# Designs tried in a protein design run: peptides against a protein of PDB entry 6IDX. Part 181

Target 1, 380 residues: chain A of PDB entry 6IDX
Amino acid sequence: KELAKLSADVTFATEFINMDGIIVLTRLVESGTKLLSHYSEMLAFTLTAFLELMDHGIVSWDMVSITFIKQIAGYVSQPMVDVSILQRSLAILESMVLNSQSLYQKIAEEITVGQLISHLQVSNQEIQTYAIALINALFLKAPEDKRQDMANAFAQKHLRSIILNHVIRGNRPIKTEMAHQLYVLQVLTFNLLEERMMTKMDPNDQAQRDIIFELRRIAFDAESDPSNAPGSGTEKRKAMYTKDYKMLGFTNHINPAMDFTQTPPGMLALDNMLYLAKVHQDTYIRIVLENSSREDKHECPFGRSAIELTKMLCEILQVGELPNEGRNDYHPMFFTHDRAFEELFGICIQLLNKTWKEMRATAEDFNKVMQVVREQITRA

## One batch from the design tools (peptide; made by RFdiffusion4, then SolubleMPNN)

Design b2_p19_7_s4 (from b2_p19_7, 11 letters changed)
Fold by OpenDDE base, seed 5:
Parts: structure tokens; sequence; C-alpha cells
Structure b2_p19_7_s4 (fold): chain B 380 residues (1-380), chain A 19 residues (1-19)
């Protein structure tokens, strides 16, 4: 206990470290021997002293053994651990993950997000904060190939539901640190959209062209009596498609694929459109048909609107930007759905369509409508 | 990474508040 207090002093810490004192503390943890009277209390103070000593930055985190890592991970994975030990163990794991890529690799093998979920189901917001902070640290340090796995873990209804129900909708006000950690988690998850946002459509890729054709099919063929299959020649069919792509509000009516070659938002806009068309089909069809039947130049170009809205949402959500230390703003909606970005798009495209109608906008007013919609989204 | 450094700082501060 006294050692833990004294370890906060840099002079004492320097002398103690020079005497290999930190190595002695690590060996106490590594031993795992519960044979000592008051082991839990002693261990809690040992872990405190270790953290305070390491906070001086005199010793590299790479000094820790695999046995030490396993013991600390063990304390986090054990169901009946003292809260004081758990808290310090989570902090140590986070510190190891943040300070060393080699330790990250070892910890990522020893601990899963699933094991951290149990620490979110508690009423102690501090434990919840340490658990989310560790998840965020793992996400920040994950190589690109592993980030999708982390995303999939967050896309798990279970983790999101637990965060929503036990953290966000908890009986206690969200403290500043928890709000920041939720913000960080949100940012890191939205950053996974960056790949799709920066992916250009290949106009020669038939599979991607088939998605655009599917958008047309869902909008126009789903309500058309199957009896009028236009049996007429290839040229009339191409001309029909050009008309359909114009009615869909693409800028390039001949080759809508060209509208998705601009990055951002690239293929992410097509993903959003396809999601809307499949998951919210009635909404999609309504938006398209309401605008396709207008001859008054007040049609809202769905295709163009969807692309520019996707870009705008990426800008608002700062997709591709790292978390800012000063921000604590998180969107609870992000935790309500597995495809929260696409759902947000679906809400915002309806808002855009409504705003377009209310403004009696024409194609010349497009940028003005987008500005109004941006203000509406950012105020909500 | 600035984000990592920020997280390290915040962890230290949070530990001090929860001690």
Amino acid sequence: as target 1 above (380 residues)
Amino acid sequence: SEAIEAQIRRLKEFRKKTA
C-alpha cells in the first residue's frame, strides 16, 4: 500500500526501478500463488504500484513476460475477481496494447471482445469504461486485416445491445470519459467504411453493373405487370434503360457506373442505395416513382442525391479521421442497428426528398437543398 | 499516433480519478 503511493513519486520510482523493484513486482504477478494471506489486497497494491511505476515511462512495456500477460488476462477472464484487481488488470492490458505492437499481438490472442462483454453488463460505470477503452485500444492497434474482425464483433447484436442497454440506457448519467470512449468506438467503426468510400466502381465490372440493374429492376419492374415484358429489340431495350436511369436520377443516364467512379463516396453510395432498395423497398420505390412521374422539373434526382448524401454523411461522421481527444459526442443510433450507417442514409434520403419537395427545388437548387439537409442532419 | 498518445494520457488521468 505504501509502495503504491510512493511509486507515484518520480524520485522514488527512479530509485526503485534502478533497484530492479519493478521486476520483483512483475514476478509476484507471474507467480500466481494465492498462498499468501491477503493475496487479493496485496495483488491490488502490486498492480497499482506497477502501473504507477510504468507511468513514469522509465521502463518499456516490452519488459513484461508472456506469463505476466497471461496472468493479467486471466484476472480479466475470471468470473470471480475482485473489482480492484479487475480494474487494474483492464488498465494494464490497455496500457500494454497501446504502448507495444508486440504486446498487442500477444494480448489479442489471449483476450476476446466476448470476454470483455461481461464487464459491460455490470452497474459499475468505471469497469464499463475500462472495458470499452480496452476494446478501443485493441481496435486502434489492430492491423487492417483484423479491423474487419473487430467490426464484426461490434456488429454482433450482443455487444451493441449490451452497450445500449447497460451503458447508454443505464440508470446513471454517462460520465465524460465513458462518452469519449463511446465516441472513439463509433469513430473507429465508421472508419471501416473508408475502404468502400475510396473504392471506385469499375464500369467494366459486370457484377457491379448488375447491382445498378437491380436498382432499376426493383424500382420499375416490381410494380409493372409482368405481361409487358418489352420483347422488342436490343436497341429499344437500351433506350428503355437509359430512360430508366434518367428516372432514377443518375447523372450519366447511358452509363450510371460512371457516377460511382468519383471517390469519395465511390462504391459506398451504391452499397447504401442497394441496402435501401432491399431492406426498405417500399420507401425506395416510393422515392423513385414519385420523382420519376414528375414532368415539372421539380424531380429530385435519386441517384445523384444518394451519392452526394453519402459523401455528406461521410464528411459529417468524419470517416477516415482518427478520434479526437477533445470530443465526447456519440450517436446512440449507432448502437441500435448493425447497419447503422445505411439506416442513417435511409432516414436522411427521406429527409432530403421531403426537403426537396418543400423547397420546390429544381436541379439548379441541388446544392442549396444539400446545404439545408446538412444543417438539419447536424442539428438532429 | 496522436490518437494512441491521447488514449494513453486519458487512461492515466482516468486511473487517477478512479483510484
Scores: peptide ipSAE 0.533, ipTM 0.953, DockQ to the pose 0.837
Fold by OpenDDE base, seed 3:
Order: C-alpha cells, then sequence, then structure tokens
Structure b2_p19_7_s4 (fold): chain B 380 residues (1-380), chain A 19 residues (1-19)
C-alpha cells in the first residue's frame, strides 16, 4: 500500500526502478502464488505500484514477459475475479496495447472482444469503462486487415445489445469518461466506411454497372407485367434506360456510373442506395415513383440527393477523422442496428424527400434544401 | 498517433479518478 502511494512520486520511482524494484513486482505477478495470506490485497497493491511506476515512462512496456501477459489476461478472463484486480488488469492490458505493437499482437491472441462482454454486463460503470477503453485500444492498434474483424465483432447483435441495454440504457447517468469511450468506439467503427467513401466507381466495371441496373429494375420493373419484355432493339433499350435513369434523378442520366466517380462519397453512396432498395424496398419504390411521376419541375432527384446526403452524413459523422480528445458526443442509434449508417441514410433520405416537398423545391433550390436538411440532422 | 497518446493520457487520468 505504501509502495503503491510512493510509486506516484517520480523521485521515488526513479530510485526504486534503479534498484530493479519493478522486476520484483513483475515476478510476484508471474509466480501466481495464491498461498499467501491476503494475496488479493497484496496483488491489488502490486498492480497499482506497477502501473504508477510504468506511468513515469522510465521503463519500456516491452520489458514484460509473456508469463506476465498471460497472468494479467487470466485475471480478466477468469470468472469471479476480485473487482480491484479486474480493474487494474484491464488498465494494464490497455496500457500494454497502447504502448507496444508487439504486446498488442500477444494480447490479441490471448483476449477477444467476446471475452470482454461479461465486464460490460456488470453494474459497475468503471469496470464497463475500462472494458470499452480496452476494446477501443485494441481497435486503434489493430492492423488494417484485422480492423474489419474487430468491427464484425462489434456488429455482433449480442455485443451491441449489451452496450445498449447495460451501458447506454442503464439506470445511471453516463459519466464523461464513458461517454468519451462510446464516442471513440463510434468514430473507430465509422472510419471503416472510409475505404468505400474514397473508392471511385469504375464506369467500365460491369459488376458495378449491374448494381445501378438493379436499382432501376427494383424501381420500375418490380410492378411491370412480364409482357413488356424489353423489345429486342438495343437502341430503344438504351433510350428507355436513359429515361429511367433521369427518373431516378441521376445527374448523368446517360451514364449514371459517372455520378459515383467523385470521392467522397464514391461507392458508399451506391452501397446506401442498394441497401435502401433491398432492405426497405417499399420505401425506396415510393420515393422514386413519387418523384418520377412529376412533370411540374418539383421532382426530387433521388440519385443526386442520395449521393449528396451520403457525403453530408460522412461530414457530420467525421468519417476518416481520428477521435478528438475533447468530444463525448455519441449517437445511441449506432448501437441499435448492425447497419446503423445505412439505416440513418434511409431515415435521412425520407427527411430530405419530405423537406423538398414542404419547400416546394426545384433543382435550383437543391443546395438550400441540403442546408435545411443538414440543420435538421445536426439538431436531432 | 495523437489519438493513441490521448487515450494513454485519458487512461492515466481515469485511473487517478477511480483510485
Amino acid sequence: as target 1 above (380 residues)
Amino acid sequence: SEAIEAQIRRLKEFRKKTA
């Protein structure tokens, strides 16, 4: 206890480290000897002293053994561990992950996000905060090839539902640190959209063109009697499709693929449109047909609107930006659905279509409508 | 990265508040 208190002093810490005192503390953890009287209390103070000593930055985190890592990971994975040991063990794991890529690799082999779920289901918000902070540390240090796996683990309905029900909808106020860690988790998850946001459509890629054609098919052919087999004339078909792409509200109604060559939002806009068309088909068809049947120049261009809305949502959600230390604003909706971005798009495109009608907008009012919609989204 | 350094600082501060 006295050692843990004194370890916060830099002068004491320097002298103690020079006497190999930190090595003695690590060996106590590595031994795993539970036979000592007051073992849990002694271990809690040992882990506190270790953290306070390491906070001075005198000793590299790479000095820790694999046996030490396994013992700390063991305290986090064991059922019915002492809360004081668990808290310090989570903090040590987070510190190891943040300070060393080599330790991250070793820890990522020993601990999964799934094993941290039990620490989110507790009534202690501090334990929940340490668990989410460790998840965030693992996410921040994950190589690009593993970030999607971390996101998929987070997208698991079970983990999201636990965060939603036990953290966000808990019977207690969310403290500032928990709010920040939820914000960080949200930012890191939305940053996975950056690749699609920065992917230009290739107008020559047939598979990507087939997605645009599928949007047309869902909007216009789903109700059409099969007797209107598109007549055999290739030129008449191209002219018909050009009309359909105009009715869909693409800027380039001859080659809609050109509308997706601008980044941002690139292919992410097409992903949102396809998600809306497949998952919310009735809503998609309604929005398209309500505007395609208008001849009064008050039609809302769906294709253009979907692209610009996707770009706006990326700006609002700061897709591709690292988390800001001063922010603690998180969106609870992000925890309600696995495809939360696409669902948000589906809500916002309906809001845009409604706002367009209410304003009696024309194509010249497009930027004004988008500004009103931005204000509505940012105030909600 | 600045984000990692920020997370390290926040962890140290949070530990001091929860000690």
Scores: peptide ipSAE 0.544, ipTM 0.955, DockQ to the pose 0.838
Fold by OpenDDE base, seed 4:
Structure b2_p19_7_s4 (fold): chain B 380 residues (1-380), chain A 19 residues (1-19)
Amino acid sequence: as target 1 above (380 residues)
Amino acid sequence: SEAIEAQIRRLKEFRKKTA
């Protein structure tokens, strides 16, 4: 206890470290020896002293042994561990993850996000905060190839449901630190959209062109009586497709793939459109057909609108930006669904279509409509 | 990264508040 208090002093810490005191503390943890009276209390103070000493930045985090890491990970994975030990163990793991890529690799092998979920189901908001902070640390330190795995773990209904039900919808006010950690988690999750946002469509990629064709098929062929024989000549088909792509509201009616060559939003817009068309087919068909049947120049160009809306949503959500230390604004909606961005797109495209109608907009009003929609989204 | 450094600072501050 006294050591833990004194370890906050830099002069004491320097002298204690010079006497190999920190090595002694690490060995106490490594030994796992429960033979001492008040072992749990002693261990809690040992871990406190260790953290306070390491906070001075005098000793590299890389000094810790694999045995030490396993012991700390063990305290986080064991259900019967004292809360005081658990808090310090979570903080140590987070510190190790944040301060050392080598330690991150070792910890990522010993601890899964799934194991941290149990610490989100508790009534202690501090434990919940430490657990989310550790998840965020793991996410921040994950190499690009593993970030998708972290996102997939977040996309798991179980984790989202637990955060939603036990943290966000908890019977207690969310403290500032928890709000920040939830914000960080959202930002890190949205940053996974950056790849698709920055992916240009290849107009020569047949698979990508087939997606655009599928959008056309869903919009126009799903209602067509089977009697329109596929046998209309190749020229009539090309002319028909150009008309269909115009009705879909693409800017390039001849080659809609060209509309997805601009980044942002690149392929992410096509992903959103395809998701809407497949998951919310009735909504998609309604939006397209309501505008395709209009001859009055008041048609809302779905394709163009979807692209620009996707771009706008990326701007609003700051996709690709790192978490800001000063922010604590999180969106509860993003914890309600695994495809929350695409669902948000589906809500916002309906809002856009409604706003377009209400404004009696024409193609010349497009930017004005988008500005109004931006204001509506940012105020919601 | 600045984000990592920020997280380290916040962890230290949070530990002080929860000690």
Scores: peptide ipSAE 0.547, ipTM 0.956, DockQ to the pose 0.831
Fold by OpenDDE base, seed 2:
Structure b2_p19_7_s4 (fold): chain B 380 residues (1-380), chain A 19 residues (1-19)
Amino acid sequence: as target 1 above (380 residues)
Amino acid sequence: SEAIEAQIRRLKEFRKKTA
C-alpha cells in the first residue's frame, strides 16, 4: 500500500526503477503464489504500484513477459476475481495495448471481446468503463484487416444489447468518461463506412447499374416480374427509364450512375438508398411517388437529396476521422440496430422530405433545405 | 496517433479518479 502511494512520486519511482524494483513487482505477479496471507490485497497494491511506476514512462511496456500478460489476462478472463484486481488488470491490458503493438498482438490472441462482455453486465460503471476503454484500445490498435472483424464483433447483437441494457439504459447516470468511451466506440464503428464513402461508382459496371435499376423497379414496377433483364430494353424502354430516373430525382436522368462518381459519398449513398428501398419499402415508395406525382414544381428530388444527405451525415458523424478527446456525445440508436447508419439515413430522409414540404421548396431552394435539415439533425 | 495518446491520458486520469 505504501509502495503504491510512493510510486506516484517521480523521485521515488526513478530510484525504485533504478533498483530493479519494477522487475520484482512483475515477478510477484508472474509467480501467482497464493501462499501469502492477504494475497488479493497485496496483489491489488502490487498492480497499483506497477501502473504508477509505468506511468512515469521511464520503463518501456515491452519489458513485460508473456507470463505477466497471461496472468493479467487470466484475472480478466476469470468469472470471479476481486473487483480491485479486475480494475487494475483491465487498466494494465489497456495500457499494454495502447503503448505497444507487440503487446497488442499478444493480448489480442489471449483476450476476446466476448470475455470483456461479462464485465459490462455488472452494476459497477467503473468496471464497465474500463472494459469499453479496453475494447476501444483494441479497436484503435487493430490492423486494417482485423478492424472489420472487430466491427463484426460489435455488430454482434450481444455486445450492443449488453451496452444498451446495462450501460445506456442503466438506472445510473452515465459518467463523463463512459460517455466518451461510448462516443469513441461509435466513431470507430462509423469509420468502417469510409471505404464505401470513398468508393466511386463505375458507370460501366453492370452490377452497380443493376442496383440503380432495382431502385427504379421497387419504386415503379412493384408488380412486375424481375425476370425482365435490364440490359435488353428497346430505345423506347431506355426513354422510359430516363423518365423514371427523373422521377427518382437523379441529377443525371440518362445515366444515374454518374451521380455516384462523386466522393464523398460515392457508393455509400447508393447503399443507403438500396437499404431504404428493401428494408423500409413503404417509406421509400411513399417518398418517391409523392414527389413524382407533383405538378407544382415542389418535387423533392429523392436521388439528389439522398446523395447530399449521405454526404451531410458523413460530415456530421465525421466519418474517417479519429475520435476527438473533447467529445462525449453518442447516439443510443447506434446500439439498437445492426445497420444504424442506414437507419439514421432513413429517419433523416423523411425529415428532409417533410422539411421540403413545410418550406414549399423548389429545386432552387435545395441548399437552403439542406442547411435547415443539418441544423435539425445536429440539434436532435 | 493523437487518438492513442489521448486514450492513454484519459486512462491515467480515470485511474486517479477511481483509486
Scores: peptide ipSAE 0.547, ipTM 0.956, DockQ to the pose 0.811

Design b2_p19_8_s1 (from b2_p19_8, 16 letters changed)
Fold by OpenDDE base, seed 5:
Structure b2_p19_8_s1 (fold): chain B 380 residues (1-380), chain A 19 residues (1-19)
Amino acid sequence: as target 1 above (380 residues)
Amino acid sequence: SSIEAFIKRLKEWNRKVNS
């Protein structure tokens, strides 16, 4: 206990480390001494002293043995661990993951996100905070392939549900530390959109062209009287499609694929449009048809609006930026749905369409409408 | 120093627990 308190002092820490004191602490943990497990308070103070000593940055985290890692991971994975030991063990693992890629690899083999989710289903907010912090650390340090797998896994859906129900909707105020960890998790989740945001459409990719054609089909073929036999020649069909793409509000109505070659938002805008068209079909059709039937120059160009809105949302959400230690702003809405970005897009595109109508905007007012919509989104 | 004495005690304790 006295050591744990003194270890916060840099002068004491320096002297203690120079005397191999930290090595003695690590060996105490490594020994798995039945005595330390029987004396939970002594172990808790040992782990506290270790953390406080390591936080001075005098010793590299790479100094820890695999046996030490396994012991700490064991305290997190075992169901009958003292809360004080669990808390410190989570913090140690977080620090290990953040400070060493080698330690990350070893820890990722010893613990699962599923085990960490169990520590979210508790009434202790500090345990919940450290559990999310460790999940965030693992997510941040994961290779891109594994990061995507972590995000797409059932574990991530379950994680969001547990966070929503046990943390955000808990009967207690969210502390600053928890708010920060929720912010970090949100940022890391949105950073998965970066690949799609930076993916250019290939105008020669037939599969990508078929998505644009599907957007046209969903908007116009559902209301087209089947009596207009598609039998008119290939040129009339091309001219018809050009008209349809103009009605969809693409900038390049001859070749809409060209609108998705700019990055950001690249293919992410097309993903959002397709999601809206499939999941919120009635909303999509309504927005498109309301603007396609207008001849008054007050039509809201859906395609252009969707692209620029996607870009704007990426800017607002800082997609591709690392989380900042000083920020605690998280949006509970993003924990309510798996495709929260696409749902946000669906809400914001309706807001944009409404704002366009209210402003009686023309194509020349496009940037002004977008600025008003930006202000509305950022104030919400 | 008090630190040396403490580290020595810790080492002795560790030996005693691992014995």
Scores: peptide ipSAE 0.020, ipTM 0.529, DockQ to the pose 0.027
Fold by OpenDDE base, seed 2:
Structure b2_p19_8_s1 (fold): chain B 380 residues (1-380), chain A 19 residues (1-19)
Amino acid sequence: as target 1 above (380 residues)
Amino acid sequence: SSIEAFIKRLKEWNRKVNS
């Protein structure tokens, strides 16, 4: 206990480390001694002293043995560990993951996100915070392939549900530390959109062009017999499609694929449009047809609006940026749905369409409407 | 120093528990 308190002092820490004191602490943990296992308080203070000593940055985390990692991971994976040991073990693992890629690799083999989810189902918000912090650290330090797998896994859906039900909708106020970890998790989740946001459409890729054609089909051909073969449309059919792409509000009516060559938002805008068209078909058709039937020059260009809105949402959500230590703002809505970004887009495109009507906007007012919509979204 | 005495005791204790 006295050691743990004194270890917070840099002068004491320096002297203690110079005397190989930290090596003695690591060996005590590594030995798994019956004494430390029987005296949870003594182990908790040992782990506290270790953390406080390491936080001075005098000793590299790479000095830690695999035996030490296995002992700490063992305390996290055991279902009936003392809460004080569990908390410090989670914090040690977080620090290991954040400070050493070699330790990350070893920890990722010893601990699963599923084991960490079990620590979210407790009433202790401090344990929940450290568990999310370790998940965030693992997610941040994961290779891109593994990061995407972590996000796509049933574990992520389950994690989201557990966070929503046991943390966000819990009977306790969210502390600042938990709010920060929820913010970090949100930012890391939205950063998975960066690839699509920075992917340019290839106007010559037929598969990508077929998605734009599907948007047209859903908007205008919903009642027409599927018998019109998708074959090389006659000049009349090309002229018809140009009219339809104008009605959809694309800037390039001849080749709408050109509107998706700008990054950001690149293909992410097309993904949002397709999601809206497939999942919220009635809303999509309503927005397109209400504006396509207007002869008063007050039509809201859906295609252009969807692209610029996607870009705006990426800017508001800071897609591709690292989490900021000073930020604690998270959106509970993003924990309610698997496709939360696309659902947000679907809400915001309706808001944009409403705001356009209320302002009696024309194409010349486009930037003014977008500015008003930005203010509305950021105040909500 | 009190630290040296403490580390010495810790080393002795660690030796005693691992023996």
Scores: peptide ipSAE 0.019, ipTM 0.523, DockQ to the pose 0.027
Fold by OpenDDE base, seed 1:
Structure b2_p19_8_s1 (fold): chain B 380 residues (1-380), chain A 19 residues (1-19)
Amino acid sequence: as target 1 above (380 residues)
Amino acid sequence: SSIEAFIKRLKEWNRKVNS
């Protein structure tokens, strides 16, 4: 206890470290001593002292042995561990992951996100916070090739559902620390959209062109079987499609694929449109047809609006930016659905369409409508 | 001196537990 308290003092820490004191603490943990396990308080103070000493930044985290990592990971993975030990073990693992890529690799082999999810089902918000913090650290430090796999593990209805039900909708007010970790998790989740946001459409890719054609089909041919291959269209069909692409509100009516060559939002806008068209088909058809039947120049161009809205949402959500310390602005809505960004897009495109009508906007008012919509989204 | 004595005690304790 005295050591743990004194370890917060930089003078004491420096002297203790210079005397190889931290190595002695690590060896005590490494020994897995039944004595330390039987005396939870002594182990808790040992782990506290270790954390406080490491927080001075005098010693590299890379000094930690694999045996030490395994012991700490064991305290997180084992059932019936003392809450005080669990809390400190989660904090140590978080710090290890954040400070060393080498330690991340070792920890990622010893601990699964599934094991950390079990610590979210407890009534202790501090344990929940440290568990999410460690999940966030693992997500942040994951190699780019593994981020999607981890995201798929996050998109596991289970983690989202547990966070929603046990943290957000819990019987306790959310503390600032938890709100920050939820914010971080959202930022890291939305950063997975960056690849699609920066992917240019290839106007020559037939598969991508078929998606645009599917948007047209859903809007105008809702009862027609998809069996009519788009390629066999007579010149009259191509001219019909140009009219349909105009009614869809694309800027390039001849080749709508050109509207998706600009990044951001690139292909992410097309993904959002397709999601809306397939998942919220009635809403999509209504928005398109209400504007396609207007001859009064008050039509809301859906295609252009969807692209610019996707870009705006990426800007508002700061897609591709690292999470900032001190921010606590999380949105509970993002924990309610697996495709939270696309659902947000679906809500916001309806808001945009409504705002356009209320303003009696024309194509010249486009930027003004977008500014009003931005203000509405950011105040909600 | 107090830190040195403490580290020495920790080392002795560690030896006792590993024995």
Scores: peptide ipSAE 0.022, ipTM 0.534, DockQ to the pose 0.027
Fold by OpenDDE base, seed 4:
Structure b2_p19_8_s1 (fold): chain B 380 residues (1-380), chain A 19 residues (1-19)
Amino acid sequence: as target 1 above (380 residues)
Amino acid sequence: SSIEAFIKRLKEWNRKVNS
């Protein structure tokens, strides 16, 4: 206990490390003595002293053995571990993951996100915080090839639902530390959208053009059988499609694919439109048809609005930016749905359409409407 | 030093617990 307290002092830490004190602490953990049930308090202080010593940055985290990592991981994966040991073990693993890619690889082999979810189902908010912190660290340090697998683990209705029900909807105030970890998790989750946000549409990609045709079909041909193959377009069909793309509110009526060549928001805007059209079909059809039937120049251009709104949402949510240590602004709404960004888009596009009507906007007012909508979204 | 004495005690304890 006294060592753990003194280890916070840099002068003491330097002398202790120079005397191989940290090596002795690591060996105490590595020994894995079955007697740890009787010495749980001593182990907890040992782990505290280890953390405090390592926080000075004097010793590289790479000094730890694989046996040490396995022992610490064992304290996190075993069901009957003292809470004080569990807390410190989670903190050690977090620090290891954050400070060393080589340690990340070893830890990722020993611990699963599924094991960490069990520590979210407890009444101890500190344990929950450290568990989320470790999940966030693992997600942040995951190589690109593994990031999608972790994202799928986050997209698991389970992690989201557990966080929502046991953390956010808990009968206790969310502490600043937990709020920060929820913010970090939210940022890391939205950063998965970066690839699509930065993907330019190829105007010659037939598969992507077929999605634009599907948007047209859902809006205007909802009663017609999908069997009308898009291929045999007579000049009348080409003229018809140009009219339909104008009614959909695309900027390029001849080739709407050109509207998705700008990054951001690239293909992410098309993904949002398709999601709205398939999941919220009634809302999509209503928005498109209400504006397509107007001849008074007060039509809200859906296609242009959806693209610019997607871009705006990416800017507001800071998609592609790393989490900031000083921020704790998480949105509980994003934990309520697996496709929270697309659902947010669906809410915001309705808000935009409403705001456009209320302002009696024309195409010249577009930027002004977008500014008003931005202010409404950022204040909500 | 108090640190050296402490490290010595830790080494002795570690030896005793692992014996």
Scores: peptide ipSAE 0.016, ipTM 0.455, DockQ to the pose 0.028

